# Designs tried in a protein design run: peptides against a protein of PDB entry 3JWR. Part 64

Target 1, 323 residues: chain A of PDB entry 3JWR
Amino acid sequence: TRELQSLAAAVVPSAQTLKITDFSFSDFELSDLETALCTIRMFTDLNLVQNFQMKHEVLCRWILSVKKNYRKNVAYHNWRHAFNTAQCMFAALKAGKIQNKLTDLEILALLIAALSHDLDHRGVNNSYIQRSEHPLAQLYCHSIMEHHHFDQCLMILNSPGNQILSGLSIEEYKTTLKIIKQAILATDLALYIKRRGEFFELIRKNQFNLEDPHQKELFLAMLMTACDLSAITKPWPIQQRIAELVATEFFDQGDRERKELNIEPTDLMNREKKNKIPSMQVGFIDAICLQLYEALTHVSEDCFPLLDGCRKNRQKWQALAEQ
Target 2, 298 residues: chain A of PDB entry 3JWR as posed
Amino acid sequence: TRELQSLAAAVVPSAQTLKITDFSFSDFELSDLETALCTIRMFTDLNLVQNFQMKHEVLCRWILSVKKNYRKNVAYHNWRHAFNTAQCMFAALKAGKIQNKLTDLEILALLIAALSHDLDHRGVNNSYIQRSEHPLAQLYCHSIMEHHHFDQCLMILNSPGNQILSGLSIEEYKTTLKIIKQAILATDLALYIKRRGEFFELIRKNQFNLEDPHQKELFLAMLMTACDLSAITKPWPIQQRIAELVATEFWEQGDQVGFIDFVCTQLYEALTHVSEDCFPLLDGCRKNRQKWQALAEQ

## One batch from the design tools (peptide; aimed at target 1 K194 G283 A287)

Design b2_p20_6_s2 (made by RFdiffusion4, then SolubleMPNN; from b2_p20_6, 13 letters changed)
Fold by OpenDDE base, seed 2:
Structure b2_p20_6_s2 (fold): chain B 323 residues (1-323), chain A 20 residues (1-20)
Amino acid sequence: as target 1 above (323 residues)
Amino acid sequence: SEADARLAEFRERFESLEDA
């Protein structure tokens, strides 16, 4: 395609020029082509292209295929969300120095998972999928959409000309797919809520050890969630804009719940309760975000900008909730 | 605590109906 030719021939700017190592990064001013260039730079600077012998054209095609399999009519869970998740992963690995704690296969899997974790997202949550009796709800009992996202990820990875993992051994390939699956499934916030207590306890007791395979898996899950939720850590103008996108998508679901299911939506998904957004954001930060970024900062102090950003945004939302 | 109440509210929002 013309898009592939343009991407494959383009000079890829440095990570410094693209600012993709910054936790404060914003994609708002970037074209779709520039987001793809940023993605190439992430793979290159993590040594994934070299270590796994990726062909440049295959990587370019894969990135464009992933981007194409996000819906354009979804307000938040689109390519830009996946791209920002991957950028946060890159920043956490590089600037947050987590790269030094992980294997190359784990890094490869996490970056693929971050880009792929919401593939074909429909702008509705698992609860809506269950209540609407969607065909996907017949295949999976829990984490319905996350299973679908992984299936889409696997489909793309196995598609002709998109096989970025073709340089791996059979064992490396199996290991990578296992980690990708676990990482995508871990983005189900329900699973995060169930598992995070074990992680926080290990950190609190100073018993956390990445050499333990179970604790490694747990950490990768927590890191995925930290990147997925990273919008809450962004500078205030960026945070506000992303919160509007999230609210738009949730309100669209709430409207469908009223119309299609004849139910009253929760406050989070009720457009009539838009004035509650600031207080709900404070609640979200306190209930979900703060402890995660605190724990992540204990694993690597260089991740502090995520925690600091989250705390600053809590203060901003609290001030709005008091008005 | 207020934090526990907020956590419970978010659990209800993000947990699947099968976990309820």
Scores: peptide ipSAE 0.029, ipTM 0.549, DockQ to the pose 0.156
OpenDDE base, seeds 1, 3, 4, 5: peptide ipSAE 0.025, 0.025, 0.025, 0.017; ipTM 0.544, 0.570, 0.556, 0.527

Design b2_p20_6_s3 (made by RFdiffusion4, then SolubleMPNN; from b2_p20_6, 13 letters changed)
Fold by OpenDDE base, seed 1:
Structure b2_p20_6_s3 (fold): chain B 323 residues (1-323), chain A 20 residues (1-20)
Amino acid sequence: as target 1 above (323 residues)
Amino acid sequence: SELDERLEEFRKRFESWEAA
């Protein structure tokens, strides 16, 4: 395709030029091509291209395939969300110094997972899928969309000309897929809520050990969530804009719930309750985000910008909630 | 306990996020 030709022929700017190592990164001014270039740079600077012998054209095609399998008519859960999740992962690995704590396969898996974790998202949550009796709800009882995202990820990885993992041994391939699956499934916040207590307790007791396979898996799950939610850590103007995108998508779901399911939406998805957004954001930060970024910062102090950003945004949302 | 209750309340409010 013309897009593939353009991408494959383009000079990939440095991570410094692209600012993809910054926790404050914003994609708002980037073209789709530039987001793809950023993605190439992430793979390159993490040594994934070299270590796993990726062909440049195959990587380019894979990136474009992943991008294509996000829906443009979805306000938030689109390619830009996946890209920002991956960028946060990259920043956490590089600037946050997490790279040195993980294996190359884990890093590979996390980056693929971050880019793929919301593939073919329809702008509705698992509850909607379940209540609408969608065919996907018959396949999976829990984490319905996350299983679908992984299935889409696997489909793309195995598609002709998209096989970025072809340089891996059979064992490496299996390991990578296992980690990808776990990482994508970990983006179900229900699983985060279920598992986070164990992680926080390990940190609190100073018993956290990444050499323990179980704790490693737990950490990867927490790291995925931290990146998936990283919009909450962004500079305030960026945070506000992303919050508007999230609200738009949620309100669209709420509108569909009324129209299609004859259900009154929850406050979070109710367009008529938009004035509650600031207070809900404060609650979200307190209940879900703060402790996670605190724990992550305990694992690596260089991840502090995520925690600091989250705290700053809490203050901003609180100020709005008091008006 | 108050913190736990608050967290549970917020968890319920954000079930839509957990399911997303």
Scores: peptide ipSAE 0.022, ipTM 0.587, DockQ to the pose 0.344
OpenDDE base, seeds 2, 3, 4, 5: peptide ipSAE 0.006, 0.013, 0.018, 0.021; ipTM 0.450, 0.535, 0.443, 0.586; seed 4 fails the geometry check

Design b2_p20_6_s4 (made by RFdiffusion4, then SolubleMPNN; from b2_p20_6, 12 letters changed)
Fold by OpenDDE base, seed 3:
Structure b2_p20_6_s4 (fold): chain B 323 residues (1-323), chain A 20 residues (1-20)
Amino acid sequence: as target 1 above (323 residues)
Amino acid sequence: SKADEELEKFLKEFEGYEAA
């Protein structure tokens, strides 16, 4: 395609030029081509292209295929969300100095997972899928969409001309897919809630050890969630804009719940309750986000900008909630 | 706790899950 030719022929700017090591990064001004260039840079600077012998054209095609398999009519859970998740992962690995704590296969898996974790997202949550009796709800009992996202990820990885993992041994390939699956499934907030207590306790007791395979898996899950939720850490103008996208998508779901399911939506998905957004954001930060970024910062102090951003946005949302 | 209630509410609203 013309898009592939343009991407494959383009000079990829440095990570410094692209600012993709910054936790404050924003994609709002970036074209789709520029997001793809950023993604190439992430793979290159994490040494994944070299270490796993990726062909440049194959990587370009894969990136474009991943981007294409996000829906354009979804307000938030689209390519830009996946790209921002991956950028946060890249920043956490580089600026947050987590790269040195992980294997190349883990890094490869995390980056692929971050880009792929919401593939074919429909702009509705697992509850809607379940309540609508969607065919996916018959295939999976839990983490319905996350299983679907992984299936989409696997489909793309195995598609002709998209096989970025072709340079891996069979064992490396299996290991990578396992980690990708676990990482995508970890983006189910229900699983985060179930598992986070163990992570926080290990941190609190100073017993956290990345050399333990179970703790490594737990950390990768927490890191995925931290990147997935990283919009809450962004500078306030960026956070506000992203929160509007989230609200738009949630309200669209709420409208569908009324129309298709004949149910009254929850406050989070009820456009008539938009005045509760600031207080709900404070609640979300307190219930979900703060402890995670505190724990992540304990693992690597260089991740502090995520925690600091989250705290600052909490103050901003609280001020709005008091108005 | 209030935090647990907010969490349960959030999970129910966001993902349709009950708090563990």
Scores: peptide ipSAE 0.036, ipTM 0.724, DockQ to the pose 0.229
OpenDDE base, seeds 1, 2, 4, 5: peptide ipSAE 0.035, 0.035, 0.035, 0.028; ipTM 0.723, 0.721, 0.722, 0.635

Design b2_p20_7 (made by RFdiffusion4)
Pose (drawn by RFdiffusion4):
Structure b2_p20_7 (pose): chain A 298 residues (1-255, 281-323), chain P 20 residues (1-20)
Amino acid sequence: as target 2 above (298 residues)
Amino acid sequence: SEYEEAVELIEEKFTEFWNE
């Protein structure tokens, strides 16, 4: 609770000061308090704070709540992952210039979603919890973990003093939640796979167009995946270290080049055809693919 | 289902990468 006091009274530095406008950004050196501050700057500079009558007191409590609902003992899928995703999401809308392509309801939803897309992640994949007959698998059908991540995000938004959405008309609130659900579910790699082919063609055929309501919400799913694993587009020293965490968490459950080819370069290429200013992601991606390939040959 | 096929494809690709 003091953590709220100290946070709800500190000055939120500029985006330039925080270097959160950068696709090459890193959190390694930030404190916990600093990361929450960047998040407030994100909401603020996306005009989400003013256009939705958010009280500084409430947004702070909510952000803190999401922070404490990521597991500390979990290697990679902790708070800093949700944070590094939202920052990538933020950098995409600003420097990648996408904010000028979508509504305020959509921006708010993407940010809230990117922050909570892995809530309470227990360091294990959907495959494992299904095979081990975890009760969560009995409860949810497909996209088990992602359904849970959402069940959590919603539980927090309904918490007292956390209704950062309290300012929305009932219609607004109703559809925002709909988009948030779609966003969080889209971080299921299985859905990314079982849908990306359709999107990669609209791109390939120079037919892709945002105005189309459906083509848009598909892209919104592709954007979520793009930020969810943006870590692969980081400078080598960073990608080196964050790959160390994904490494440990996987080995804990067990108790790169093929993946980038199979999952990533294909996607970031498409994102740049949609927005050229998003190319740094594609550049950093193949740049790391270069260094992992060299290491694979020892 | 289509979802299960997608999961199987991912697991197959991961096995292939590991055997490389």

Design b2_p20_7_s1 (made by RFdiffusion4, then SolubleMPNN; from b2_p20_7, 13 letters changed)
Fold by OpenDDE base, seed 3:
Structure b2_p20_7_s1 (fold): chain B 323 residues (1-323), chain A 20 residues (1-20)
Amino acid sequence: as target 1 above (323 residues)
Amino acid sequence: SEYDEARALLEAFAAQVAAQ
């Protein structure tokens, strides 16, 4: 395609030029082509292209395929969300200095997972899928959409001309897919809530050890969540804009819940209760976000900007909630 | 009150997830 030709022939700017090492990064001003260029740079600067002998054209095609398999009619859970998740992962690995704590296969898996974790997202949560008796709900009991996202990820990885993992051994391939699956499934917030206590306790007791395979898996899960939720850490103007996208999608779901399921939506998804957004954001930060970024910062102090951003946005949302 | 409601919702969600 012309798009592929353009991407494959383009000079990829440096990570510094693209600002993709910044925790404060925003994609709002970037074209789709530029987001793809950023993604190439992430793979390159993490040594993934070299270490796993990725062909440039194949990587370009894969990126475009991933982007294509996000829906454009979804307000938040689209390519830009996946791209921002991957960018946060990249920043955490580089600026946050987590790269040196992980294997190349883990890094490869995390980056693929970040880009792929919401593939074919439909703008509705697992609860909606379950309640609507969608065919996917018959296949999976829990983490319905995350299983679907992984299936989509696997489909793309195995598609002709998209096989960025073709340079891996069979064992490396199996390991990578295992980690990708675990990472994508970990983005189910329900699983995060279930597992986070173990992580926080290990940190609190100073018993956290990445050399332990179980703790490594746990950390990768927490890191995925931290990147997935990283919008909450962004500078306030960016945070506000992203929050509007999230609200739009949630309200769209709420509207569908009323129309299609004949149910009253929760406050979070109720368009009529938009005035509760600030207080709900404070609640979200307190209940979900703060401890995660605190714990991540304990693993690597260079991740502090994420925690600091989260704290600052809490203050901003609290101020709005008090009005 | 809105903050408390939001917190309660999130806590209820957490409790439901923990029970699964």
Scores: peptide ipSAE 0.025, ipTM 0.659, DockQ to the pose 0.068
OpenDDE base, seeds 1, 2, 4, 5: peptide ipSAE 0.034, 0.028, 0.028, 0.029; ipTM 0.699, 0.673, 0.683, 0.692; seeds 1, 2, 4, 5 fail the geometry check

Design b2_p20_7_s2 (made by RFdiffusion4, then SolubleMPNN; from b2_p20_7, 11 letters changed)
Fold by OpenDDE base, seed 5:
Structure b2_p20_7_s2 (fold): chain B 323 residues (1-323), chain A 20 residues (1-20)
Amino acid sequence: as target 1 above (323 residues)
Amino acid sequence: SEYEEAERLLEEFLRQAAAQ
């Protein structure tokens, strides 16, 4: 395609030029082509292209295929969200120095998972899918959308001309797919709530050890969540804009809940309760975000900008909640 | 199930956030 030809022939700027190592990164000013170029740079600078002998054209096609399989009519859970999740992963690996703690296969899996974790997202949560009796709810009992996202990821990886994993051995391939699946499933916040206590306890007791396979898996799950939620860590103008996108999507779901399911939406998804957004953001930060970024910073102190950003945004939201 | 309990807890956290 013309798009593929343009991407494959384009000069890929440095990570410094693209600012993709910055935790403060914003994609707002980037074209779709530039987001794809950033993604190529992430794969290259993480040595994934070299280590796994990826063909440039195949990688370009894969990136465009992933982007194409995000919906344009979804306010938040679109290609830009996936791209920002992957950028945060890249920043955590490079600037946060987590790269040195992981294997190449784990890094490969995490980057693929970050880009793929919300494929074909419909702008509604698992609860809506379940209550609407959607066909997906018949296939999966729990983490319905995350299973679907993984299925979409696998479909793309196996599509002609998109096989970026063709350079892997059979064992490496199996391992990579396992980690991708676990990482995508980990973006279900219910699973995060279930598992985070174990992670925090290990950190608190100074017993955390990445050489333990179980603890490694736990860490990868926590890292995925940290990147998925990283909008809360961004500089205030960026955070505020992203919060508006999230609110838009939630309100769209709430409107659909009223219309299609004849139910009153929760305050989080109720357009009439938009004045509660600041207090809801404070509660979200306290209940979900702060402890995670604190724990991540204990694993790698260079991840502090995520924690600092989260704390600063809590103060901003609290100030708005008091008005 | 353990998942259903976690989902319930998540919903409670989100609800509490809205109540502040």
Scores: peptide ipSAE 0.313, ipTM 0.866, DockQ to the pose 0.769
OpenDDE base, seeds 1, 2, 3, 4: peptide ipSAE 0.298, 0.305, 0.308, 0.301; ipTM 0.859, 0.860, 0.862, 0.860

Design b2_p20_7_s3 (made by RFdiffusion4, then SolubleMPNN; from b2_p20_7, 12 letters changed)
Fold by OpenDDE base, seed 4:
Structure b2_p20_7_s3 (fold): chain B 323 residues (1-323), chain A 20 residues (1-20)
Amino acid sequence: as target 1 above (323 residues)
Amino acid sequence: SEYEEAVAQLEAFLAQAAAQ
């Protein structure tokens, strides 16, 4: 396609020029082509292209395929969300120095997972999918959408001309896919809530050890969640804009819940309770985000900007809640 | 918090669906 030709022929700017190592990064001013160029740079600077012998054209095609399989009519869970998740992962690996704690296969898997974790998202949560008796709810009992996202990821990875993992051995390939699956499934907040206590306790007791396979898996799950939720850490103007996108999508779901399911939506998804957004954001930060970024910062102190951003945004939301 | 309640409701719903 013309798009592929343009991407494949383009000079890829440095990570410094693209500012993709910054935790404060924003994609708002970037074209779709520029987001693809950023993605190429992430793979290159993480040494994934060289170490796994990726062909440039194949990588370009894969990126475009991933982007194409996000829906354009979804307010928040679209390509830009996936791209921002991957950028946060890149920043955490580079600026946050987590790269030094992980294997190349784990890094490869995490980056692919971050980009792929919401593939074909429909703008509704798992609860809606279950209650609407969607065909996907017949295939999976829990983490319905996350299983679907992984299925889409696998489909793309196995598609002709998109096989960025073709340079891996059979064992490396199996390992990578396992980690990708676990990482995508970890983005289910229900699973995060279930598992986070173990992670926090290990950190609190100073017993956390990445050499333990179980703890490694747990860390990768927490890192995925930290990147998935990283909008909450962004500079306030960026945070506000993203929060509006999230609210739009949630209210759209709430409207559909009323119309299609004849149920009263939760406050989070109720358009009529828009005035509660600031207090709900404070609650979200306190209940879900703060401890995660605190724990991540304990694993790597260079991830502090994520925690600092989260704290600053909590203050801003609290100030709005008091008005 | 209202968010915690919403998450708890979601978790409860998912747990019930899995038990079915």
Scores: peptide ipSAE 0.025, ipTM 0.670, DockQ to the pose 0.068
OpenDDE base, seeds 1, 2, 3, 5: peptide ipSAE 0.023, 0.023, 0.022, 0.023; ipTM 0.660, 0.656, 0.654, 0.656

Design b2_p20_7_s4 (made by RFdiffusion4, then SolubleMPNN; from b2_p20_7, 10 letters changed)
Fold by OpenDDE base, seed 5:
Structure b2_p20_7_s4 (fold): chain B 323 residues (1-323), chain A 20 residues (1-20)
Amino acid sequence: as target 1 above (323 residues)
Amino acid sequence: SEYDEAVELLEAFAAEAAAQ
């Protein structure tokens, strides 16, 4: 395609030029081509292209395939969300110095997972999928959409001309897929809530050890969640804009719940209760976000900008809630 | 579902924050 030819022939700017190492990064001004170029830079600067012998054209095709399999008519859970999740992962690995704590296979898996974690998202949550009796709800009892996202990820990875993992040994391939699956499934907030207590307790007791395979898996899950939720850490103008996109998608779901399911939506998804957004954001930060970024900062102090951003945005939302 | 419980939990925390 012309798009592939253009991408494959383009000079890829440096990470510094693209600002993809910044925790304050915004994609709002970037074209789709520029987001793809940023993605190539992430793979290159993490040494994934060299270490796993990726062909440039295959990587370009894969990126474009991933992007194409996000829906354009979804307000928030689209390619830009996945791209921003991956950028936060890249920033956490580089600027946050987490790269030094992980293997190349883990890094490869995390980057693929971040880009793929919401593939074919329909702009509705697992609750809606379950209540609508969608065919996917019959296949999976829990983490319905996350299983679907992984299935889409696997389909793309195995598609002709998209096989970026073809340079891996059989064992490396199996390991990578296992980590990708675990990472994508970890983005289910229900699983995060279930597992985070163990992580926080290990940190509190100073017993956290990345050399332990179970604790490594737990950390990768927490890191994925931290990147997935990283919009809450962005500078206030960016955070506010993203919150509007999230609200739009949630309200669209709520509208569908009324029309299609005859259900009164929860406050979070109720357009009529938009005035509660600031207080809900404060509650979300306190209940879900703060402890995670505190714990992540404890693992790597260089991740502090995420925690600082989260705290600053809490203050901004609280001020709005008091009006 | 566990997800529904998570959403309900988030709403409960939001309500608590609004009451302060």
Scores: peptide ipSAE 0.027, ipTM 0.675, DockQ to the pose 0.369
OpenDDE base, seeds 1, 2, 3, 4: peptide ipSAE 0.026, 0.025, 0.026, 0.027; ipTM 0.680, 0.671, 0.680, 0.680; seed 4 fails the geometry check

Design b2_p20_8 (made by RFdiffusion4)
Pose (drawn by RFdiffusion4):
Structure b2_p20_8 (pose): chain A 298 residues (1-255, 281-323), chain P 20 residues (1-20)
Amino acid sequence: as target 2 above (298 residues)
Amino acid sequence: SSDYEELDEQLMEAFEKAAE
């Protein structure tokens, strides 16, 4: 609770000061309090704070709540992952210039979603929880973990003093939640695979167009995956270290080049055809693919 | 789920190809 006091009274530095406009950004050196501050700057500079009558008091409690609902003992899928995703999401809308391409309801939804897309992630994949017959698998059908991440995000938004959406008309609130659900579910790698082919063609055929309501919400799913694993587009020293965490968490469950080819370069290339200013992601991606390939040959 | 089985298989194929 003091953590709220100290936070809800500190000055939120500028985006320039926080270097959160950068696709090459890193959190390694930030404190916990600093990361929450960046998040407030994110909401603020996306005009989400003013256009949705958010009280500084409430947004702070909510952000803190999401922070405390990521597991500390979990290697990679902790708070700093949700944070590094939202920052990538933020950098995409700003420097990658996408904000000018979509509504305020969509921007708010993407940010809330990117922050909570892995809530309560227990350091294990959908494949494992299904094969081990975890009760969560009995409860949810497909995209088990992602359904849970959402069940949590919603539980928090309905919490008292956390209704950062309280300012929305009922119609607004109703469709924002619909988009948030779609966004969080889209971070299921299985859906990314079962859907990306359709999107990669609209791009390939120079037919892709945002105005189309459906083509848009598909892209919104592709954008979520793009930020969810933006870590692969980081400078080598960072990608080196964050790959160390994904490494441990996977080995804990068990108790790179093929993946980048299979999952990533294909995607970030498409994102740049949609927005050229998003190329740094593609550049950093193949740049790391270069260094992992060299290491694979020892 | 069939989707997850298919994904696991596709990932293993991608890994084996990269190992070669």

Design b2_p20_8_s1 (made by RFdiffusion4, then SolubleMPNN; from b2_p20_8, 10 letters changed; failed a check: too like the target's own chain)
Amino acid sequence: SEDLEELERLLAEALAAAAQ

Design b2_p20_8_s2 (made by RFdiffusion4, then SolubleMPNN; from b2_p20_8, 11 letters changed; failed a check: too like the target's own chain)
Amino acid sequence: SADLEELEALLARAAQAAAA

Design b2_p20_8_s3 (made by RFdiffusion4, then SolubleMPNN; from b2_p20_8, 10 letters changed)
Fold by OpenDDE base, seed 3:
Structure b2_p20_8_s3 (fold): chain B 323 residues (1-323), chain A 20 residues (1-20)
Amino acid sequence: as target 1 above (323 residues)
Amino acid sequence: SADLEELEKKLAEALKKAEQ
């Protein structure tokens, strides 16, 4: 395609020029081509292209295929969300110095997972899918959408001309797919809520050890969630704009819940409760975000900008909730 | 799912704390 030719022939700017090492990064001003260039830079600067012998054209095609398999009519859970998740992962690995704590296969898996974790997202949560008796709800009992996202990820990875993992051994390939699956499934916030207590307790007791395979898996899951939720850490103007996109998507779901399911939506999904957004954001930060970024900062102090951003946005949302 | 209900409950509890 013309898009592939343009991407494959383009000079990829440095990570410094693209600012993709910054936790404060925004994609709002970037074209789709520029987001793809940023993604190439992430793979290159993490040594993934070299270490796994990726062909440049295959990587370009894969990136464009991933982007294409996000829906354009979804307000938040689109390519830009996946791209921002991957950028936060890249920043956490580089600026947050987590790269040195992980294997190349883990890094490869995390980056692929971050880009792929919401593939074909429909702008509705697992609860809606379950309540609507969607065919996917018959295939999977829990983490319905995350299973679907992984299936889409696997489909793309195996598609002709998209096989970025073709340079891996059979064992490396199996390991990578296992980690990708675990990482995508970990983005189910319900699973995060179940598992986070173990992580926080290990941190609290100073017993956290990345050499333990179980603790490594747990950390990768927490890191995925931290990147997935990283919008809450962004500079206030960026945070507000992303929160509006999230609210738009949630209200669209709530409207569908009323129309299609004949149910009253929760306050989070209820357009009539727009005035509760500030208090809901404070609640979300306190219930979900703060302890995660505190724990992540304990693993690597260089991740502090995520925690600091989260705290600052909590204050901003609280001030709006008091008006 | 029981997991979503737990998440919603935790969010609701956090909201109550923030409104306080």
Scores: peptide ipSAE 0.023, ipTM 0.591, DockQ to the pose 0.782
OpenDDE base, seeds 1, 2, 4, 5: peptide ipSAE 0.021, 0.013, 0.014, 0.018; ipTM 0.563, 0.454, 0.459, 0.535

